# Designs tried in a protein design run: peptides against a protein of PDB entry 3T7K. Part 140

Target 1, 248 residues: chain A of PDB entry 3T7K
Amino acid sequence: KAEKILARFNELPNYDLKAVCTGCFHDGFNEVDIEILNQLGIKIFDNIKETDKLNCIFAPKILRTEKFLKSLSFEPLKFALKPEFIIDLLKQIHSKKDKLSQININLFDYEINGINESIISKTKLPTKVFERANIRCINLVNDIPGGVDTIGSVLKAHGIEKINVLRSKKCTFEDIIPNDVSKQENGGIFKYVLIVTKASQVKKFTKLINDRDKNETILIVEWNWCVESIFHLNVDFTSKKNVLYQKK

## One batch from the design tools (peptide; made by RFdiffusion4, then SolubleMPNN)

Design b2_p21_7_s1 (from b2_p21_7, 6 letters changed)
Fold by OpenDDE base, seed 2:
Structure b2_p21_7_s1 (fold): chain B 248 residues (1-248), chain A 21 residues (1-21)
Amino acid sequence: as target 1 above (248 residues)
Amino acid sequence: ELKKEEEEIKKLIEEVKKKYE
């Protein structure tokens, strides 16, 4: 059936998209439309797997979903597109009125607002955003909204190797892990990095660390600090936004 | 707020899609 529909076109584009969707197409696509998209080099996956070599995200705008945040870790992310790309494409293909001999849909007309070429170019770097920032081991409180598994999965996708989950009410100094990064001469490496949700946790952890390991560097941030770093694919250590405590 | 917005957008996109099927 898809072949018959596409037979009216003299030339078919190959978009070469391996994509996931977030904030759109929750009901999926019918079998015919999937076949059409496949013939055009568009493959849509339900979940993110490293083996699939995903290069595209469909979303109506910048979102804070797990899929969107992880898409910025693709190697590379080639395209971040609005769902209207698929809608307009399928509309043109199914249209009987348009005596179009060619598919006239340009990917560049459907870019998500705020995902510019500067961001896309950073996904071509050989390192991840937190790796470049010398953050490899973090402490995460267990009461974080969204859950430690989801948050941890996003952080790992962006170069954090070890996530230590802290039981905020019961933890001691011995439960806090150091950020085990080799001292580079020019980079402000924080020995202790923590993601917390409450001011009481800041007070507790700062006291525990300062009492037992004096004069060490500490970074305590909110989840939003990580999100902003991901959206920019850069960590700005000069910004105080979403930083709860910093000791250099 | 973000979750509500996402759901509204999902619905809107599906409605638009149905018009072209």
Scores: peptide ipSAE 0.021, ipTM 0.586, DockQ to the pose 0.395
Fold by OpenDDE base, seed 1:
Structure b2_p21_7_s1 (fold): chain B 248 residues (1-248), chain A 21 residues (1-21)
Amino acid sequence: as target 1 above (248 residues)
Amino acid sequence: ELKKEEEEIKKLIEEVKKKYE
């Protein structure tokens, strides 16, 4: 059926997209449309797997979903596109009125607002955002909204190697892990990096660390600090936004 | 808030898509 539909076109584009969707197409696609998209070099996956070499995200806008945040870790992310790309594409293909000899849909017309070439270019870097920031090991409170598994998965996708989950009410100093990064010549290294949810945790952890390991560097942030770093694919250590405590 | 918005957007997109199926 798909072949018959596409037979009216003299030339078919190859978009070469391996994509996931977030905030759109929750009902998926019918079999014919999937086949059409496949013939156009568009393959849509349900989940993110490294083996699939994903290069595209479909979303209506910048979202804080796991899929969207992880898409910025693709190697590279080639395209971040609005779902209207697929809609308009299928519309042209299924149109009986248009004596279209060619599909005329340009990917660049459907870019998600706020994902520009600067962001795309950073996904081509050989390193991940937190790797570049010398953040290898972090402490994460167990009561974080979204859950430690989801948050941890996003952080790992962006270069954090070890995630230590802290039971916020029961943890002691011995439960806090250091950020074990070799001192590179060009970058601030924090010995202790923590993601917390409330002010009481800041007070607790700062006290625990300062009492037992005096004069060490500490960075305590909110989840939003990580999100902003991901959205920019850069950690700005000069910004105090979403930083709850910093000791250099 | 984000989840609610996301669901609304999903529904809207599916409605639009259905017009072209």
Scores: peptide ipSAE 0.021, ipTM 0.586, DockQ to the pose 0.393
Fold by OpenDDE base, seed 5:
Structure b2_p21_7_s1 (fold): chain B 248 residues (1-248), chain A 21 residues (1-21)
Amino acid sequence: as target 1 above (248 residues)
Amino acid sequence: ELKKEEEEIKKLIEEVKKKYE
């Protein structure tokens, strides 16, 4: 069926997209449309796997979903597109009224607002955002909204190697892991990096660390600090936004 | 709030999708 539908076109574009969707197409596509998209070099995956070499995300706008945040870790992210790209494309293909000899859909017309070339270019860097920031090991409280698995997965996609989950009510100093990075001459390295949700946790962890390791550097942030870092593909250590405690 | 917005957007997109089927 797909071949018959596409036979009316003299030339077919090859978009070369390996994509995931977020905030759109939750019910997927029918078999014919999937085949059509495949013939046009568009493959849509249900989940993110490194082996699939994903290069595209479909979303209506910038979202804080796991898939969207992880898409910014693609190597590279080639395109961040609105779902209207697929909709318009399929509409043109299925249209019987338009004697179109060619598909006239340009990918660049469907870019997600706020994902510009500057962001896309940073996804071509050989390092991940937290790797560049010298954040390798973090402590994450167990009561974080969204769950430690989801949050941890996003952080790992962006270069954090170890996620230590802290039981916020029961943890001791010995449960807190240091950020084990070699001291580079340039850039702020924090020995202890923690993501927390409550002011009480800030008080607890600062006390635990300062009582046992008084002269060490500490960074305690909210999840939003990580999100903003991901959206910019840069960690700004000069910003106090979403920083709950910092000791340099 | 974000979840609600996302769901509304999903519904809208699906409605548009059905128009070309």
Scores: peptide ipSAE 0.020, ipTM 0.579, DockQ to the pose 0.392; fails the geometry check
Fold by OpenDDE base, seed 4:
Structure b2_p21_7_s1 (fold): chain B 248 residues (1-248), chain A 21 residues (1-21)
Amino acid sequence: as target 1 above (248 residues)
Amino acid sequence: ELKKEEEEIKKLIEEVKKKYE
């Protein structure tokens, strides 16, 4: 069926997209449309798997979903596109009126607002954002919205190697893990990095650390700090935004 | 808040998609 529909075109583009969708197309596509997209080099996957070598995300805008955040860790992310790309493409293909010899849809016209070439270019870097920031081991409170598994998965995708989950009410100093990275002279290296949700946790952890490991560097942030870092594919240690406590 | 917005956007997109099917 798809072949018959596409036979009217003299040339078919190969978009070479391996994509996931977030915030759109939750009901998927019919079998014919999936086949059409496949013939155009557009493969849509339900979930992110490393083996699929994903290079594209479809979303209406920048989202804070697991899929969107992880898409910025693709190697590289080639395209972040609005769902209108698929809609317009399928519309053109199914249109009987347009004796179009060629599909005329430019991917660049459908870029997600806020995901610019600068961001895309950073996905070509050999390192991940938190790796570049010398954050490899973090502490994460267990009561974080979205769950430790989801948040942890996103953080790991972006170069955090070890995630220590803290039971905020019961944890002691011994439960807090250090960020074991080699001290680079010019890089802000924090011995203790924590993601917390409440001011009470800041008070607790700062006390625990300062009482037992005096004069060590501490970074306590909100989840939004991580999200902003991911969206920019850069950690700005000069910014105090979403930083709850910092000791250099 | 973000979840509500996402759901609204999803619905809107699906509605638009159906118009072109």
Scores: peptide ipSAE 0.021, ipTM 0.579, DockQ to the pose 0.433; fails the geometry check

Design b2_p21_7_s2 (from b2_p21_7, 6 letters changed)
Fold by OpenDDE base, seed 2:
Structure b2_p21_7_s2 (fold): chain B 248 residues (1-248), chain A 21 residues (1-21)
Amino acid sequence: as target 1 above (248 residues)
Amino acid sequence: DLKKEEEEIKKLEEEVKKKYE
């Protein structure tokens, strides 16, 4: 029993982690280990739910998985940790050789490379990354790799309120929705924001919009533009990386 | 390529599994 194993320690840490895992622990933990983790204030969840107030992700490195991308929308994300944290912790606890009176594992030694304090600090902001960028409504092509549901779920977690799915071969101008954001005088607000996969789609949508609404602002990007914005928790409108078409 | 990414993730999962066992 976990209690008997932990009884050898004089003091137990409380890590206060509510976590999901990606790229690790796909088979979960045995019953004893999950109980040990629970006693140490580490609770692992299978799925992301807002009600669980998740604050941690375990991953071997930065990944482009739905879970990893959504973890950057946690309020706040307190820790992004390598799975070795759990492994080393459990090894130390199960070890009979080490007459350790205390658990000697520090969370800060297991940070995922590339998720620094600057990124973590941005998760404490009251707004989401796309909300701060004045992107509320987007158009998404239906043939996007990964599927519109997965992509849409990630985008919504990061502040997109409305996702309009475009049937790329059949869509008309009337099918394209505007980004319904109040015109702030100085803000680089784009009226039409589109995520596309092909150059032919860029040509089609630019023509449709320019023929009907010649003076409007347009932003057409790849999915990677969104991913990079999420990883930095900042939209850089000065960068042309992953931007396919821009009209200011 | 999503397929490549999925394969990489599977490899990472297996590596972690070996360390946990």
Scores: peptide ipSAE 0.442, ipTM 0.893, DockQ to the pose 0.913
Fold by OpenDDE base, seed 3:
Parts: structure tokens; C-alpha cells; sequence
Structure b2_p21_7_s2 (fold): chain B 248 residues (1-248), chain A 21 residues (1-21)
């Protein structure tokens, strides 16, 4: 069926998209549309796997979903597109009216607002955002909204190697892991990096660390600090936004 | 916070679904 539908076109574009969707197409596509998309070089995956070499995300806008956040770790992310790209494309293809010799849909017309070329260009860097920031080992409280698995997965996608989950009510100093990174001359290295949810946790962890490991560098942030860093593909250590405690 | 976000995402998904159908 798809071949018959596409036979009316003299030339078919190859968009070369390997994509996931978030905030759209939850129920997927019908069989004919999947086949059409495949013939146009658009392959949609249900889940993110590194082996698939994904290069595209479909979403109606910037979202804080696991898929969206992880898409910014693609190597590279070539396109972040609105679902209307697919919708308009399929509508044009299914349209009987116009003897359209060519499919006239431009990918650049469907960019997600706020994902600009600057962001896309950073996905071509050889390092991940937290790797560049010298954050390799972090402590994460177990009561974090969204769950430690989801958040941990996102953080790992962006270059964090080790995630230590802290039981906020029961943890001791010995449970806190250091961010074991080699001293690079020009980068602020924090020995202890923690993601917390409550002010009480800030007080607890700062006390535990300062009592046992005096004069060490500490960074305690909210999850939003990580999200903002991901959205910008840059860690701004000069910003106090979403930083709960910092000791240099 | 998560519930609100989930609800928003669900609404967005439904809007796109309506456009696709």
C-alpha cells in the first residue's frame, strides 16, 4: 500500500532521521504510515538505545521527559522537530488533489522552539556536558521526584559515570562518595556533588561533610540545576540558580 | 510537580493525536 501511494512521486526525499518521540505519537503510527516514513528515511524508535545512533527527537516543545533530556546527549543530535513535520508530511503524501511531483516539506521549518543551532552544535562536541564540567561521581537522594533510576539514567547519558543513591534519613558521612576527578588546572572541581530535594538535606549533608572532611569543596544542587545544564549543554558555575550550597 | 508535568504531557499527546487522526 505504501509503495502504491508513493509511486505518484518522481523522487522521494531521504530525510535520514533516526528518532524517538516524546509528548507526541504515544499510540504510534498505522502500518501504512510507518512504511511511508521508512521509505522516506524516517525511522522511529520506541526507546533510546546507544546502538541505534539516534539523531532526532520529535516533541511539541521543550519537555523535561527522560527521552527529551537524553536526546540532547545524542552524538550528534541533528534535528529537534515538532510532530507537525510528520503530520504535514503524511497529509501531503495522502493528498489525492495535487499531482505533486515532489514532496515539499522542509525540516528546518519544524524546529522545536528554543532548540537552536547553538545547542545542536554542542552535541557535536567529543565530551558530554557533565564530563566537561568535571562531574563524574554524584550523590543523589533517594526521595527525588521522578525516581533515582530515571534521573540517574539521564545523568549517565550526559557523562556522569557513578551515581550514589543516598537514603536521606539514614545516611552517614561514610555513605557519601567523592567526585573522583583528576585536578585539571582551569576547572573548578568539587569533591562532593549532591543532588537534593529539601533544605533539611542541605543542612544535614553540609554538616556531615564539614565535620568529617573539613575544607573540602562541596556543590549541592537541585534537579533543576542539572536540567538547565542539559538544556544549555553547558554548566555555568557562576550561576547561583538552583544551587543550594556551594563551597569552593 | 511531577503530576502536573505528566498531565501536561498527556494533554500534549492528545492534541497531537487529534491532529494525526
Amino acid sequence: as target 1 above (248 residues)
Amino acid sequence: DLKKEEEEIKKLEEEVKKKYE
Scores: peptide ipSAE 0.443, ipTM 0.893, DockQ to the pose 0.913
Fold by OpenDDE base, seed 1:
Structure b2_p21_7_s2 (fold): chain B 248 residues (1-248), chain A 21 residues (1-21)
Amino acid sequence: as target 1 above (248 residues)
Amino acid sequence: DLKKEEEEIKKLEEEVKKKYE
């Protein structure tokens, strides 16, 4: 059926998209439409796997979903597109009125607001955002909204190698892991990096660390610090936004 | 905050669904 529908076109584009969707197409596509998309080089996956070499995200806008945040770790992310790309494409293909010899849909007309070429270009870098920031090992409180698994998965996708989950009420200094990054000549390295949710946790962890490991560097941030870093694909250590405690 | 985000996502999904149908 898809072949018959597409036969009216003299030339078919190959968009070469391997994509996931977030905030759109929750119910998926009908069988004919998915076949049409496949013939146009648009493959949509349910989940993110490295083996699939994903290069595209469909979303109505910038979202804080796991899929969206992870899409910024694609190697590279080629396109971040609004769902209207697919909708308009399918509408054009199914249209009986237009003696369309060619499909006239340009990907660049459907870019998600706020994902620009600067962001896309950074996804071509050989390193991940937290890797560039010399953050290899972090401490994460167990009561973080969204859950440690989801948050941890996003952080790992962006270059964090080790995530230590802290039981905030029961943890001691011995439970806190250091960020064991070798001193590279050009970058601020924090020995202890923590993601917390409450002011009480800041007080607790600062006390524990300062009492046992004096004069060490500490960075305590909110999850939003990580999100902003991901959205910009850059860690700005000069910003105090979403930083709860910093000792250089 | 998570609830708000989930609700927003649901609304967005519904809007897209209406356009796709």
Scores: peptide ipSAE 0.444, ipTM 0.894, DockQ to the pose 0.913
Fold by OpenDDE base, seed 4:
Structure b2_p21_7_s2 (fold): chain B 248 residues (1-248), chain A 21 residues (1-21)
Amino acid sequence: as target 1 above (248 residues)
Amino acid sequence: DLKKEEEEIKKLEEEVKKKYE
């Protein structure tokens, strides 16, 4: 069926997209449309797997979903596109117009607002955003919205190697892990990095660390700090936004 | 905050669905 529909075109593009969707196409596509997309080199996957070598995300805008955040860790992310790309493409293909020579849809016209070439270019870097920031081991409170598994998965995708989950009410200093990175003279290296949700946790952890490991560097942030870092594919240590406590 | 985000996502999904249909 798809072949018959596509036979109306003299040539077919190969978009070479391996994509996931978020905030769109929750119910998927009909069988014919999936086949059409596949013939055009557009493969849509339900979930992110490293083996699939994903290079594209479809979303109506920047979202804070697991899929969207992880898409910025693709190697590289080639395209972040609005769902209208697929919609317009399928509409053109299903149109009853006479034999068309070419499909006239430019991918660049469908870029997600806020995901510019500067961001895309950073996905070509050999390192991940938190790796570049010398954040390899973090402490994460167990009561974080979205759950430690989801948040942890996103953080790992972006170069955090070890996530220590803290039971905020019961944890002691011994439960807090250090960020074991080699000291670079010019880099903001924090011995203790924590993601917390409440001011009470800031007070608790700062006290625990300062009482037992005096004069060590501490970074306590909100989840939003991580999100902003991911969206920019850069950690700005000069910014105090979403930083709850910092000791250099 | 999360609930608001989920609701927003749902609305976006519905809007796209309407365009696809």
Scores: peptide ipSAE 0.444, ipTM 0.894, DockQ to the pose 0.915

Design b2_p21_7_s3 (from b2_p21_7, 9 letters changed)
Fold by OpenDDE base, seed 5:
Structure b2_p21_7_s3 (fold): chain B 248 residues (1-248), chain A 21 residues (1-21)
Amino acid sequence: as target 1 above (248 residues)
Amino acid sequence: DLEKEEKEIKELIKKVEEKYK
């Protein structure tokens, strides 16, 4: 059926998209439309797997979903597109009235607002955002909204290698892991990096660390600190936004 | 807030679906 539908076109574009969707197309696509998209070089996956070499995300806008945040870790992210791209494409293809010899849809007309070339270019870097920031090992409180698995998965996608989950109520100093990074000459290196949700946790962890490991560097942040770092694909250590405690 | 965001996403989905029906 897809072949018959596409036969009216003299030339078919090859968009070369391997994509996931977030905030759109929850019901998926029918079999014919999937086949049509495949013929146009558009493959849509349900989940993110490294083996699929994903290069595209469809979303109506910038979102804080797991898929959207992880898409910024693609190597590279080639396109971040609005769902209207697929809709307009399929409408044009299914249209019987338009004697169109060619599909005339430009990907660049459907870019997600706020995902610019600067962001896309950073996804071509050989390193991940937290790797560049010398954050390899972090401590994460177990009561974080969204769950430690989801948050941890996003952080790992962006270069954090080890995530230590802290039971906030029962945690001792011995449960806190150091950020084991080689001292680089340039950049802020924090020995202890923690993501917390409450002011009480800040007080607890700062006390535990300062009492047992005096004069060490500490960074305690909210999840939003990580999100902003991901959206910019850069960690700004000069910003106090979403930083709850910092000791250099 | 994740709940607010989820609601917003659902609303966006509906808008997209309505626009392109």
Scores: peptide ipSAE 0.043, ipTM 0.724, DockQ to the pose 0.698; fails the geometry check
Fold by OpenDDE base, seed 4:
Structure b2_p21_7_s3 (fold): chain B 248 residues (1-248), chain A 21 residues (1-21)
Amino acid sequence: as target 1 above (248 residues)
Amino acid sequence: DLEKEEKEIKELIKKVEEKYK
């Protein structure tokens, strides 16, 4: 069926998209449309797997979903596109009125607002955002919204190697892991990096660390600090936004 | 609430998709 529909076009584009969707197309596509998209070099996957070499995200805007955040770790992310790309494409293909010999849809017209070429270019870097920031080991409180597995998965996609989950009410100093990275002279390396949800946790962890490991560097942040870092594919240590406690 | 916003957007996109099916 798809071949018959596409036969009216003299030339078919190959978009070479391996994509996931978030915030759109939750009901999926019918079999014919999937086949059409496949013939146009557009493959849509249900989930992110490294083996699929994903290079595209479809979303209506910047979202804080696991899929969206992980898409910024693609190697590279080639395109971040609005769902209207697919909608307009399928509409044009199914249109009987358009005696168009060619599909006339430009990917660049459907870019997600806020994901610019500067962001896309950073996905070509050989390192991940937290790797560049010398953050490889973090402590994560167990009561984080979204769950430690989801949050942890996102962080790992962006270069965190080890995630230590802290039981906020029961943890001791011995439960807190150091960020074991070699001291680089020009980059603020924090010995202890923690993601917390509550002010009480800040008080607790700062006390535990300062009492047992005096004068060490500490960074305590909200999840939003990580999200902003991901959205920019850069960690700005000069910003106090979403930083709850910092000791250099 | 980001979750609420995401839900609203999903619903909006769904409506658009249904219109063009």
Scores: peptide ipSAE 0.046, ipTM 0.740, DockQ to the pose 0.419; fails the geometry check
Fold by OpenDDE base, seed 3:
Structure b2_p21_7_s3 (fold): chain B 248 residues (1-248), chain A 21 residues (1-21)
Amino acid sequence: as target 1 above (248 residues)
Amino acid sequence: DLEKEEKEIKELIKKVEEKYK
């Protein structure tokens, strides 16, 4: 059926998209539409796997979903597109009225607002955002909204190697892991990096660390600090936004 | 708030998809 539908076109574009969707197409596509998309070089995956070499995300806007955040770790992310791209494409293909010899849909017309060329270009870098920031080992409180698994998965996608989950009510100093990175001359390295949810946790962890490991560098942030860093594919250590405690 | 917004967006997109399928 898909071949018959596409036979009316003299030439078919190859969009070369390997994509996941978030905030759209939750019911998936029918078999015919999937076949059509495949013939146009558009392959949609249900989940993110590194082996699939994904290069595209479909979303209505910038979202804080696991898929969206992880898409910014693609190598590279080539396109971040609105779902209207697929909708308009399929609409044009299924339309009997248009004696269209060619499919006239341009990917660049469907870019997600706020994901610009600068962001896309950073996904071509050989390093991940937290790797560049010398953050490889972090402490994460267990009561974080969204769950430690989801948040941990996102952080790992962006270069965090080790995630230590802290039981906020029962943890001691010995439970806190250091960010074990080699001192690079030009980068602020924090020995202890923590993601917390409450002011009480800031007080607790700062006390625990300062009492046992004096004069060490500490960075305590909210999850939003990580999200903003991901959205910009850059860690701005000069910003105090979403930083709860910093000791240099 | 974000979860609600995301849900609303998903529902909206679903309606659009149903119209054009």
Scores: peptide ipSAE 0.053, ipTM 0.747, DockQ to the pose 0.408; fails the geometry check
Fold by OpenDDE base, seed 2:
Structure b2_p21_7_s3 (fold): chain B 248 residues (1-248), chain A 21 residues (1-21)
Amino acid sequence: as target 1 above (248 residues)
Amino acid sequence: DLEKEEKEIKELIKKVEEKYK
């Protein structure tokens, strides 16, 4: 069926997209449309796997979903596209009225607002955003909204190697892990990095660390600090936004 | 709420998809 539908076109584009979807196409595609998309070099996957070498995300806008956040860790992310790309493409292909000899859909017309070429270019870097920021080991409170598994998975995709989950009510100083990174001459390395949810946790952890390991560097942030860093593919240590406590 | 926003967006996309069927 797909071959018959596509036979009316003189040439077929190869878009070379390996994509996931978030915030769109929840009902999926019918078998004919999947086959059509495959013939055009568009493969849509249900889940993110490193082996699939994904290079594209479909979403209506910037989202804070696991899939969207992880898509910014693709190597590289080639395209971040609105779902209207697929809709208009399939509409053109299925159109009986227009004797179209060619498919005339340009990927660049469907870019997600706010994901510009500068952001896309950073996904070509050999390092991840938190790796560049010298954050490899973090402490994460167990009561974080979204759950430690989801949050941890996103953070690992962006270069955090070790995630230590803290039991917020029962933890002691001995439960807190240091950010074990080699001292680089350029840039502030924080010995202790923590993601917390409330002010009482800030008070607790600052006291525990300052009482036992005096004069060490501490960074305590909200989850939104990580999200903003991911959206920009850059950590701005000069910003106080979403920083709850900082000791340099 | 992200979940609410995502649901609203999904519904809008569904309406658009139905228009082109």
Scores: peptide ipSAE 0.042, ipTM 0.735, DockQ to the pose 0.443; fails the geometry check

